# Peptides against a protein of PDB entry 3OGK, part 218

Target 1, 307 residues: chain A of PDB entry 3OGK
Amino acid sequence: ATPDRLSRRFPNLRSLKLKGKPRAAMFNLIPENWGGYVTPWVTEISNNLRQLKSVHFRRMIVSDLDLDRLAKARADDLETLKLDKCSGFTTDGLLSIVTHCRKIKTLLMEESSFSEKDGKWLHELAQHNTSLEVLNFYMTEFAKISPKDLETIARNCRSLVSVKVGDFEILELVGFFKAAANLEEFCGGSLNEDIGMPEKYMNLVFPRKLCRLGLSYMGPNEMPILFPFAAQIRKLDLLYALLETEDHCTLIQKCPNLEVLETRNVIGDRGLEVLAQYCKQLKRLRIERGADEQGMEDEEGLVSQRG

## One batch from the design tools (peptide; made by RFdiffusion4, then SolubleMPNN)

Design b1_p28_2_s3 (from b1_p28_2 with V13L T21Q K22R E23R K24R Y25L K27R)
Fold by OpenDDE base, seed 5:
Structure b1_p28_2_s3 (fold): chain B 307 residues (1-307), chain A 28 residues (1-28)
Amino acid sequence: as target 1 above (307 residues)
Amino acid sequence: DALSHLDLEELELNVEPTAAQRRRLARM
């Protein structure tokens, strides 16, 4: 479809999702420049799609100018922006979005690649937004944003239910977790093992409604922090956990209400057997290849066709 | 076989990680 044909056919469009590149599995087969620019679509949105509330760009090239145009055109009518695996913008573009779209409810930049200028976008969001429900910059690399701004967002946004972040030290998020009283989902952070302080994270207090969780770099020493609320966990993201097969078995046994599991091949056939035994409500399972596939001839850490 | 009794809505096995995922996995 072309942008001009879209507006003529659907002048009252409220939600738009664009996919500019094929899935990662096909990426090696397609030239890098095959991905679509959002510019012609943003032009059409700005001129003709006056009821648009939700925009989802997946694997698109997005410039700061595109974001600025979109922000100014939709302003407080924009409720959802998802930059899913996009590229071409900087944090200045994000700043424009949060400056002009002060009633945004969902802001996603998951797996997007961008140039980080500063942390002003998150600060601006913290100072002016009270509507945010979903914030997701999972699998991104921010070095200039403040965990204090995330805490401020949690205090000001009473409907905040899902937050996914990059590599924040989890201990810096203590204030955030305390403020985020309605948080149901958290992914990301960084657990940094300290051999000299094995109980470094044991005093972490999570939001009472937390039921969807993915902590990055969680090892077997940190895993017990989940045990007090493991029975209420509905979704686990273990893709970036430092858990072996036995650790998976231990955790899974404590999560009888698990509905969604995302993990690596390290779960093994044994982990799948335990999963089948204890997680009768499981609806979705994703098993990705780990970096461990190099030399591990150990049959126990691989998911076979028998699993 | 082990999962055959579960009412799964979605099953994804041995999916190749994205470039971003690979970079993160390499840090583990």
Scores: peptide ipSAE 0.071, ipTM 0.723, DockQ to the pose 0.662
Fold by OpenDDE base, seed 1:
Structure b1_p28_2_s3 (fold): chain B 307 residues (1-307), chain A 28 residues (1-28)
Amino acid sequence: as target 1 above (307 residues)
Amino acid sequence: DALSHLDLEELELNVEPTAAQRRRLARM
């Protein structure tokens, strides 16, 4: 499909999702004619798709200029921008989006690759946005953004229900969690084990409505922080948890209302048996291969055909 | 077999991690 054909056929289009080819195919084999660049689409959006509220680019090349053009063209009419596994932009492009699209409700850049210039984009978002419902920069690396800006966003955006972040120290997010009264989903952060302080995270208070959770680097010592509200958990992202098979079993048994589980092969057949036994509401299961497969001499940590 | 009684809407098994996922896994 060409951009021009889309606008002609759907001049009143409100939502657009573009999917590029898998990144593995982007190396050396992007024909010039491959719609991997968003530029022609952004041009078409700017000129002809004046009712567009939602844009989702997946595995696309996006420049700062593209983001700037999109931002200015849609301004406060842009409700959703998802840069899903995109590349080619910097934080300047993000700054343009949040500067011009002050009523944006969903901002996603999960697994996108970008150059970080500064933390101004998050600060600008914190200072001016009150509409945000979903913020997702999961699996990204920001070193220049402030957890205080995230707290400000939580305070100002009363409809904020889902936040996924990079590797913020979880203790730096205490203020954020306190402010995010309506938060239902949180993923990311960083739990850092301290042998000298085994209960470092035990006093962490989560938002009351939290039911979708994925804490990065959560080990068996930190896992108990979930137990007080495990019965209300509906989604777990354990892809980056430091849990063994038995730890999975322990946690899963405490989550009878689990609907979505994402984990690694370390769950094993045993974990799957426990999952089947205790999680009768399960609707989605994702099991990825982990680096832990290289170290497990023991067959227990592998999902076989029995699982 | 263990999961056969569950009404799963989506099942993804043994998916290769993305580059970002691999980088994160390498930090574990």
Scores: peptide ipSAE 0.081, ipTM 0.730, DockQ to the pose 0.635
Fold by OpenDDE base, seed 2:
Structure b1_p28_2_s3 (fold): chain B 307 residues (1-307), chain A 28 residues (1-28)
Amino acid sequence: as target 1 above (307 residues)
Amino acid sequence: DALSHLDLEELELNVEPTAAQRRRLARM
């Protein structure tokens, strides 16, 4: 489809999702930098799609100029922006979005590649937004943003239900979790093992409604922090957990209401048996191949046709 | 066989992680 054909055919379009790369691109069959530019689409949105409130770019090239144009064209009418696996922008583009789109409810940059200039975009979002429901910069490398701004967002955005972050030290998010009273989903952070203080995370208090969770680098020593609310967990993202097969079995057994599991092949056939036994409400299962080339030798960590 | 007892609506088996996933896995 071309942008001009879209606007002519659907002048009252409220939601647009563009996919810039074929699914085959996930298999490294094409260069990572190969993608469609959003520029002609942003031009068309600005000129002809005046009812558009939701934009989802997946695997597209997005410039700061594109973001600035989109921000100014849609302003407070923009409710959702998803930059899903996009590239080509900087934090200046994000700053433009949050400056002009003050009523944005969903802001996603998951797995996007960008140049980080500063943390001003998150600060601006924290200072002016009260509408945010979903914030997702999972699998990104922000180093200049402040956990305090996340806390401010949690305090000011009463409808905030889902937050996915990069590699923040989880202890820096204590204030955020305390403020995020309605949070249902959290993914990301960084759990860093400290041999000298093995219980450093045991006092971590999660939001009471939390039921979808994915803590990065969670090992077996940190896993017990989930046990007090494991029965209410409906979704687990274990893709980046440091859990072995037995650890998976232990955790899964404690999550009888699990509906969605995302994990690596380390779950093994044994973990799948335990999953089938204890998680009768499971609806979605995602199993990724681990990068553990070395782990292929241990039969326990492989999903076979038996699983 | 074990999964046959689950009322799965979606099963996703991915053979290759994304580049971002690989970078994160390399940090583990």
Scores: peptide ipSAE 0.069, ipTM 0.718, DockQ to the pose 0.707
Fold by OpenDDE base, seed 3:
Structure b1_p28_2_s3 (fold): chain B 307 residues (1-307), chain A 28 residues (1-28)
Amino acid sequence: as target 1 above (307 residues)
Amino acid sequence: DALSHLDLEELELNVEPTAAQRRRLARM
């Protein structure tokens, strides 16, 4: 598809999703006019797609100039921006988006690679947005953003239902969880074991509607924090949990309403048997191979053809 | 096949994690 054909065929387009080539192809010398750059598409959006409210770029090259042009062209009409596995921008581009698109409902940067200059984009979002429903910078490396801005967003955005973050210490998000009264989904954070304070997370209060969850670095000692509401969990992301096969079995048995599970091979055939026995509503299962599993010959941590 | 009796809408078995996933796994 070409940008010029898009506007001619779909002049009233409201939602656009562009998929670039797999990232492996990005290591080759990509010409500037390669279909992986969003620039020609942003130009077309700016000039001819005046009803566009949702943009999803997947595995594309996005510059700060592209984001600035998009932001100014769509302004408060932009409801959704997803930079899914994109690269080439900095936090200045994000700042432009949140500055000009004050009514944005979905902002996603999951698995995108960028240069972080400052945390101003999240601060600006916190100060001016009241429309946000989905915020997702999962699998990103922001070091200069403030948990306080996330709390402010939760307080001001009453429709906030899904938040996925990087490696924030979970205890720094206590204020966020208290403010996010309608939150249904949370992924990310960091659970850090403290031998001197084993119960440091036991008093963590989650939003009452939370049913989709993925806590990073959750081990068997932290896992009990989920037990009080495990029956309401519908989606678990255990890709980055520190759970062994037996821990998976323990947790899965407590989640009879589980619909979606994302985990690693550590679940094993035994975990899959337990899953089949206790999770009758399961609709989606994703199993990834962990880097840690390449060395463990232990049969218990492998999904075989029997599972 | 332990899952054969479930009405799965999606089954995904991926051999290779993404670069971002690998970085997170390396921090574990």
Scores: peptide ipSAE 0.034, ipTM 0.597, DockQ to the pose 0.615

Design b1_p28_2_s4 (from b1_p28_2 with S4A V13L A20V T21Q K24R Y25L)
Fold by OpenDDE base, seed 2:
Structure b1_p28_2_s4 (fold): chain B 307 residues (1-307), chain A 28 residues (1-28)
Amino acid sequence: as target 1 above (307 residues)
Amino acid sequence: DALAHLDLEELELNVEPTAVQKERLAKM
């Protein structure tokens, strides 16, 4: 569909999701020259989609100018912006969004590629937003943002329920976890093993309602930090955990209320057997191919037809 | 087979991780 046809057909549209790289069946409906740019859509949103409160761009090219135009056009009416696997913008575009859209509830940049100029966007969000429910910049690399701004967001946004971050050192997020009293989901961070400090993370206190979790680089030495609330866990993201098959078995046995598991082939058939035995409420399973398959050795880390 | 008795709503088996996922996995 063209942007102009969309607005004419659905002038009262409240939610728009655009996916780049459309399925072959959709190619006939998309002008060849759109190139996956959001620009014509942002123009149409700005002019004709005045009730639009939710925007989701997936695998689109998004410029700072597009973000600035969108921000100014929707302002406090924008409740959701998802830049899912997008590219072409900088943190200046993000700054424009958070400056103008002060009532935004969902801000997502997961797996987006961007140029980082500064951390001002997160600071501005921390200073002015009280409505945020979901913040997600998982699988991104921010070097200039402050964990203190994340803590401020948690303190000010009482409805904050889901936060996914890049590779923050988890210990820098202690203040954030203390402030995020209603947090149900956390993904990301970085667990960095210190041979000289095996208990480095043992005193980490998670939010009491936390039930969806994915800690990056969590190894078997860090895994015990989950045990006190493992029975509460409903979703695990182990895609970037440093767990072997046996570690998966150990953790899964402690999570009888698990509904969603995302992991790699390292779970193996054994891990899947344990999962089937202990996790009777499991509804969704995602298994990704790990890098481990390039190495000959661990036959146990393969999911076969038995799994 | 082991999963056959689970009431799964979604099963996703991905053979190819995304480029970002591959990069992250390479850092592990």
Scores: peptide ipSAE 0.098, ipTM 0.726, DockQ to the pose 0.572
Fold by OpenDDE base, seed 5:
Order: C-alpha cells, then structure tokens, then sequence
Structure b1_p28_2_s4 (fold): chain B 307 residues (1-307), chain A 28 residues (1-28)
C-alpha cells in the first residue's frame, strides 16, 4: 500500500501502524521505494489523515523533521506515538512532539536509537502534560533527563499506569514511585549492588497497584523487595535480572498469579518445572538467549527440549 | 513436557536477543 492510496481509501483513519524491516514473509507487502523512511507517510498524515490519533512506527527511520511535521499536523489530537525500534531522530524531535502534542497519552520509544541533545523533552512533558497514561523509553540510554521530571509527570498525570525507563538508579525513583499512585507497570531502572550495604533497597516502596514489573540488574539480594507483593505480580520481566536458576525458582514460587514471564535460558528446565507447578495462570512465556550461555556448559542453566 | 498442561497463548523459546539487548546483557 502507498501512502496516497491509504488516505484515499481510509480518509477517517484513526490509528496507523507501520512496520519497517519486516520479517521476510511481510516483505512483499511493503512498497519498494519507501526505504523504511516515515517521511512519505508523515506527509500523507499531515495532508490527508486529519482524524489520526494513534501512530506506531516499528523499525523505521524517523527524522526530527518528520516528528516536527507530525507534531504540528496532529497537535493535541495525537494521543499515541510509538517509535518502536526506530532510528534517525534526536531528542529535538521528541521535544517537538511533547511541545505540540500536549494531550498525548502514550509515548513510546522502546529500543529506539537516537542522538541525545538534552533532557528538555522530558521536562516539557512534565511541565505541560496531564493526560499521560503510558511512558516507555525502555532499553534506551538517556544521560541528560532528570528523575525529578519523571516524578513531576507522576504527580500531574493521574492516569499514568505504565512507565518503562532506562538505567535510572532505583533510589532516585523513590519520589516517582510515591507519586505514581495508579502505576500498574514498571520496567527498567538500575539496581546497583553495594557489598557494604546489602539492605540498600529494602526500604523501597512500590506503588500499591504494581503488578507488571521488570527491574534491571536485580540480584538475589534485591529480589526480597518483591516478596511483599509477589502474589499480585501478573507479569515479570527478568531479561536483565541477575538471577540464577535457584533464584528464579524462589521467585516463581512466590508468584502464583503470574501470567507473563520473560526471562533468559538461566531459568533452566528446573525453573520451567517450578513455573509449571506454581504458575497455573501462565499465558505467555518468553525465554531469550543470554550472554551467560557462552560460559556455562553446565546443563542446569539451559532450556532443553525436556522443558 | 513440563509446560504441556499450561494454556499458553504465546511461547517464545531461545530467541536471539536484539543488538540493543545484547549490548545491555554485555554490561551485566
């Protein structure tokens, strides 16, 4: 489908999802000349798709100019922008989005590659947005954004239910967690083990409704912080946890209501047995290959065909 | 075998991580 054909066929389109670099099976559905750039689509959106509220770009090249054009064309009518594994933009493009789209509810840039100019985009979002429900910049690297702006967003956005972040020190997010009273999902952060302070995180208070969680670099010493609410956990992202097979078994046993688990091969066949025994409501399981496979020839940390 | 009794809607096994994921895992 070409952009011009889309607008002619669906002038009242409210939601658009574009996927770049498709799996081989979808290649035949993509026009040859689009090059994975969103520019032709943004032009069409700006000119002809006046009811568009939701835009999802996946694995596409997005420039700051594209974001600026989109932002100005849709303004407060834009409710959802997802830059899912996109590239080619800077934080200036994000600033344009949050400046012009002040009623945005979902902003996602998970696994996107971009150039960071400053932290102004998050500050602007914090100062002017009260509508945000989902903020996701998981698996991104920001060095210039402030956890204080995230706290401000939590205070101002009463409908904020899902937040995924990069490598913020978790202790810097204490204010955010206190403010985010309706938060159901949190992923990211950074737990930094201190051998001299094994209880560094024991006083961390999570939002009461939190049921979908993924803490980066959580080890066995930090894992107990989940135990008070483990029974309410519905989704765990352990992809970046520092948990061994036994630690997985310990945690899984405490999560009888688990519906979604994402982890690495370190769970092993034993962890899968425990999962099957204790997590009867499990609906989705994702097991990724970790870097740990290169060192441990030991059978316990591998998911076999027996699992 | 162990998971056969679960009504899974989605199963992904031994998926290779993305470049971003690999980089993050290498920092662990």
Amino acid sequence: as target 1 above (307 residues)
Amino acid sequence: DALAHLDLEELELNVEPTAVQKERLAKM
Scores: peptide ipSAE 0.096, ipTM 0.718, DockQ to the pose 0.589
Fold by OpenDDE base, seed 4:
Structure b1_p28_2_s4 (fold): chain B 307 residues (1-307), chain A 28 residues (1-28)
Amino acid sequence: as target 1 above (307 residues)
Amino acid sequence: DALAHLDLEELELNVEPTAVQKERLAKM
């Protein structure tokens, strides 16, 4: 689509984002000569930015030393740390953050790459934090963290409203969901098909306020678990759902209050038609190119210029 | 055409998934 076509089609569009291959994006305030390393910024924060309570690094190289310095410099004044698509640190750096910044409200490491040494950082967070509102390690691979620590966080952090996780088995999060009484957003987990137990997830109880949701690997057999509260869903992340075009249509029809949809091109023109028909409150649409494009050229699951 | 009647505030089109996304998609 050309910009002119998009403007004509969506006259009320306030934001258009076209993303190709990931490029190294530095934080706009980082001089080019500092490269992709956060070290100069951590130095500046430590020395001169004494009122800084929110730090967001995007696609930066962050070392454990950087995190340790930041943690010690800001301590309980640090309310937000976002390591968005960062790399170069280990879980030791995260441990330093949660050890020193006990009043952190937002901790994000979505799509960050790190070396996992242990699960101590999440345990420390669970033991000492009561302020957490947002925890996001979506699209990360933590194998050594405990779902029990996540449950403890939910019990202790009464303002916890958004949690995005990696590939935890959803059934291991039952305790977490029961504890997270104010949770509005959940993304991640792992739904694993079991031919012998097709309804193993049917009794999963979600937090009553849950309205923003993305379940990883949710297939058509698991999708019905959303139906009891589909009318309250405001945001869906279907990027990693195992839904075909028809499954998208089925789910979308049940979500008349949907405001944000994130999905792959598998939604197809048909799914977009259904979306337009049933989701009159839709404000944001994200469509990603899936790996499936190469195989589905002949099926209804492609978003064409007509969609 | 179908989306033209939606009052979209934000449209995001990702032409290619990130490396992390590709890895996750490969697990599907």
Scores: peptide ipSAE 0.076, ipTM 0.698, DockQ to the pose 0.504
Fold by OpenDDE base, seed 3:
Structure b1_p28_2_s4 (fold): chain B 307 residues (1-307), chain A 28 residues (1-28)
Amino acid sequence: as target 1 above (307 residues)
Amino acid sequence: DALAHLDLEELELNVEPTAVQKERLAKM
């Protein structure tokens, strides 16, 4: 559909999801720049879609000017912005969004590529937002944002239930976890093994309602931090965990209420057998091909037709 | 076969991770 046709047909549209690049672009069958520009859609939103509260761009090209126009046009009426696998913007565009859309509830930049100028966008969000429910910049590279601003967001946003972050050292998020009393989902961070201090993460206090979790770089030495609440875990993201097949088996056995698992082929047929045995509530399974397949001659780390 | 006894609503088997996923996996 064209933007103008959409507005004419649905003038009272509240939620818009645009998908740019098809999945086939992942196979280099489509030029990288085939991602549609959001510009004509943002123009139409600004002019004619005055009831729009939720915007989801997936695999689109989004400029700072597009974000600025969207921010000013929707202001406090914008409740959801998802920049899912988008590109073409900088942190200035994000700053415009959080400056003008002070009642935003969902802000997502997962797997988006951008130029980072500063951490002001997260600071501005921390200073002015009290409505945030979902913050997701998972699989992004922010080096200039402060974990203190994340803590401030957790303190001020009582409805904050889902936070996904980049590679923050988990110990820097202790204050965040203490403040995020209603947090149900956390993904990201960075667990960094320290041979000289094997228990450095054992005293981590997670939010009491935490049931959806994905800790990046979690190895078998860090995995025990989940055991006290493993029975309440409903979703695990193990895509970026440093767990072998046996570690998967160990963890899965402790998660009888698991509903969603995302992992790599390292789970193997054995891990799938254990999953089927212990996780009777499982509804969704995602298995990605990991880098592990390039080196594992061992039969244990592959999902076969038997799995 | 092991999964046949589960009432799965969604099964996603991806042959290749995304570029961002590959980059993240390469850091591991």
Scores: peptide ipSAE 0.097, ipTM 0.727, DockQ to the pose 0.694

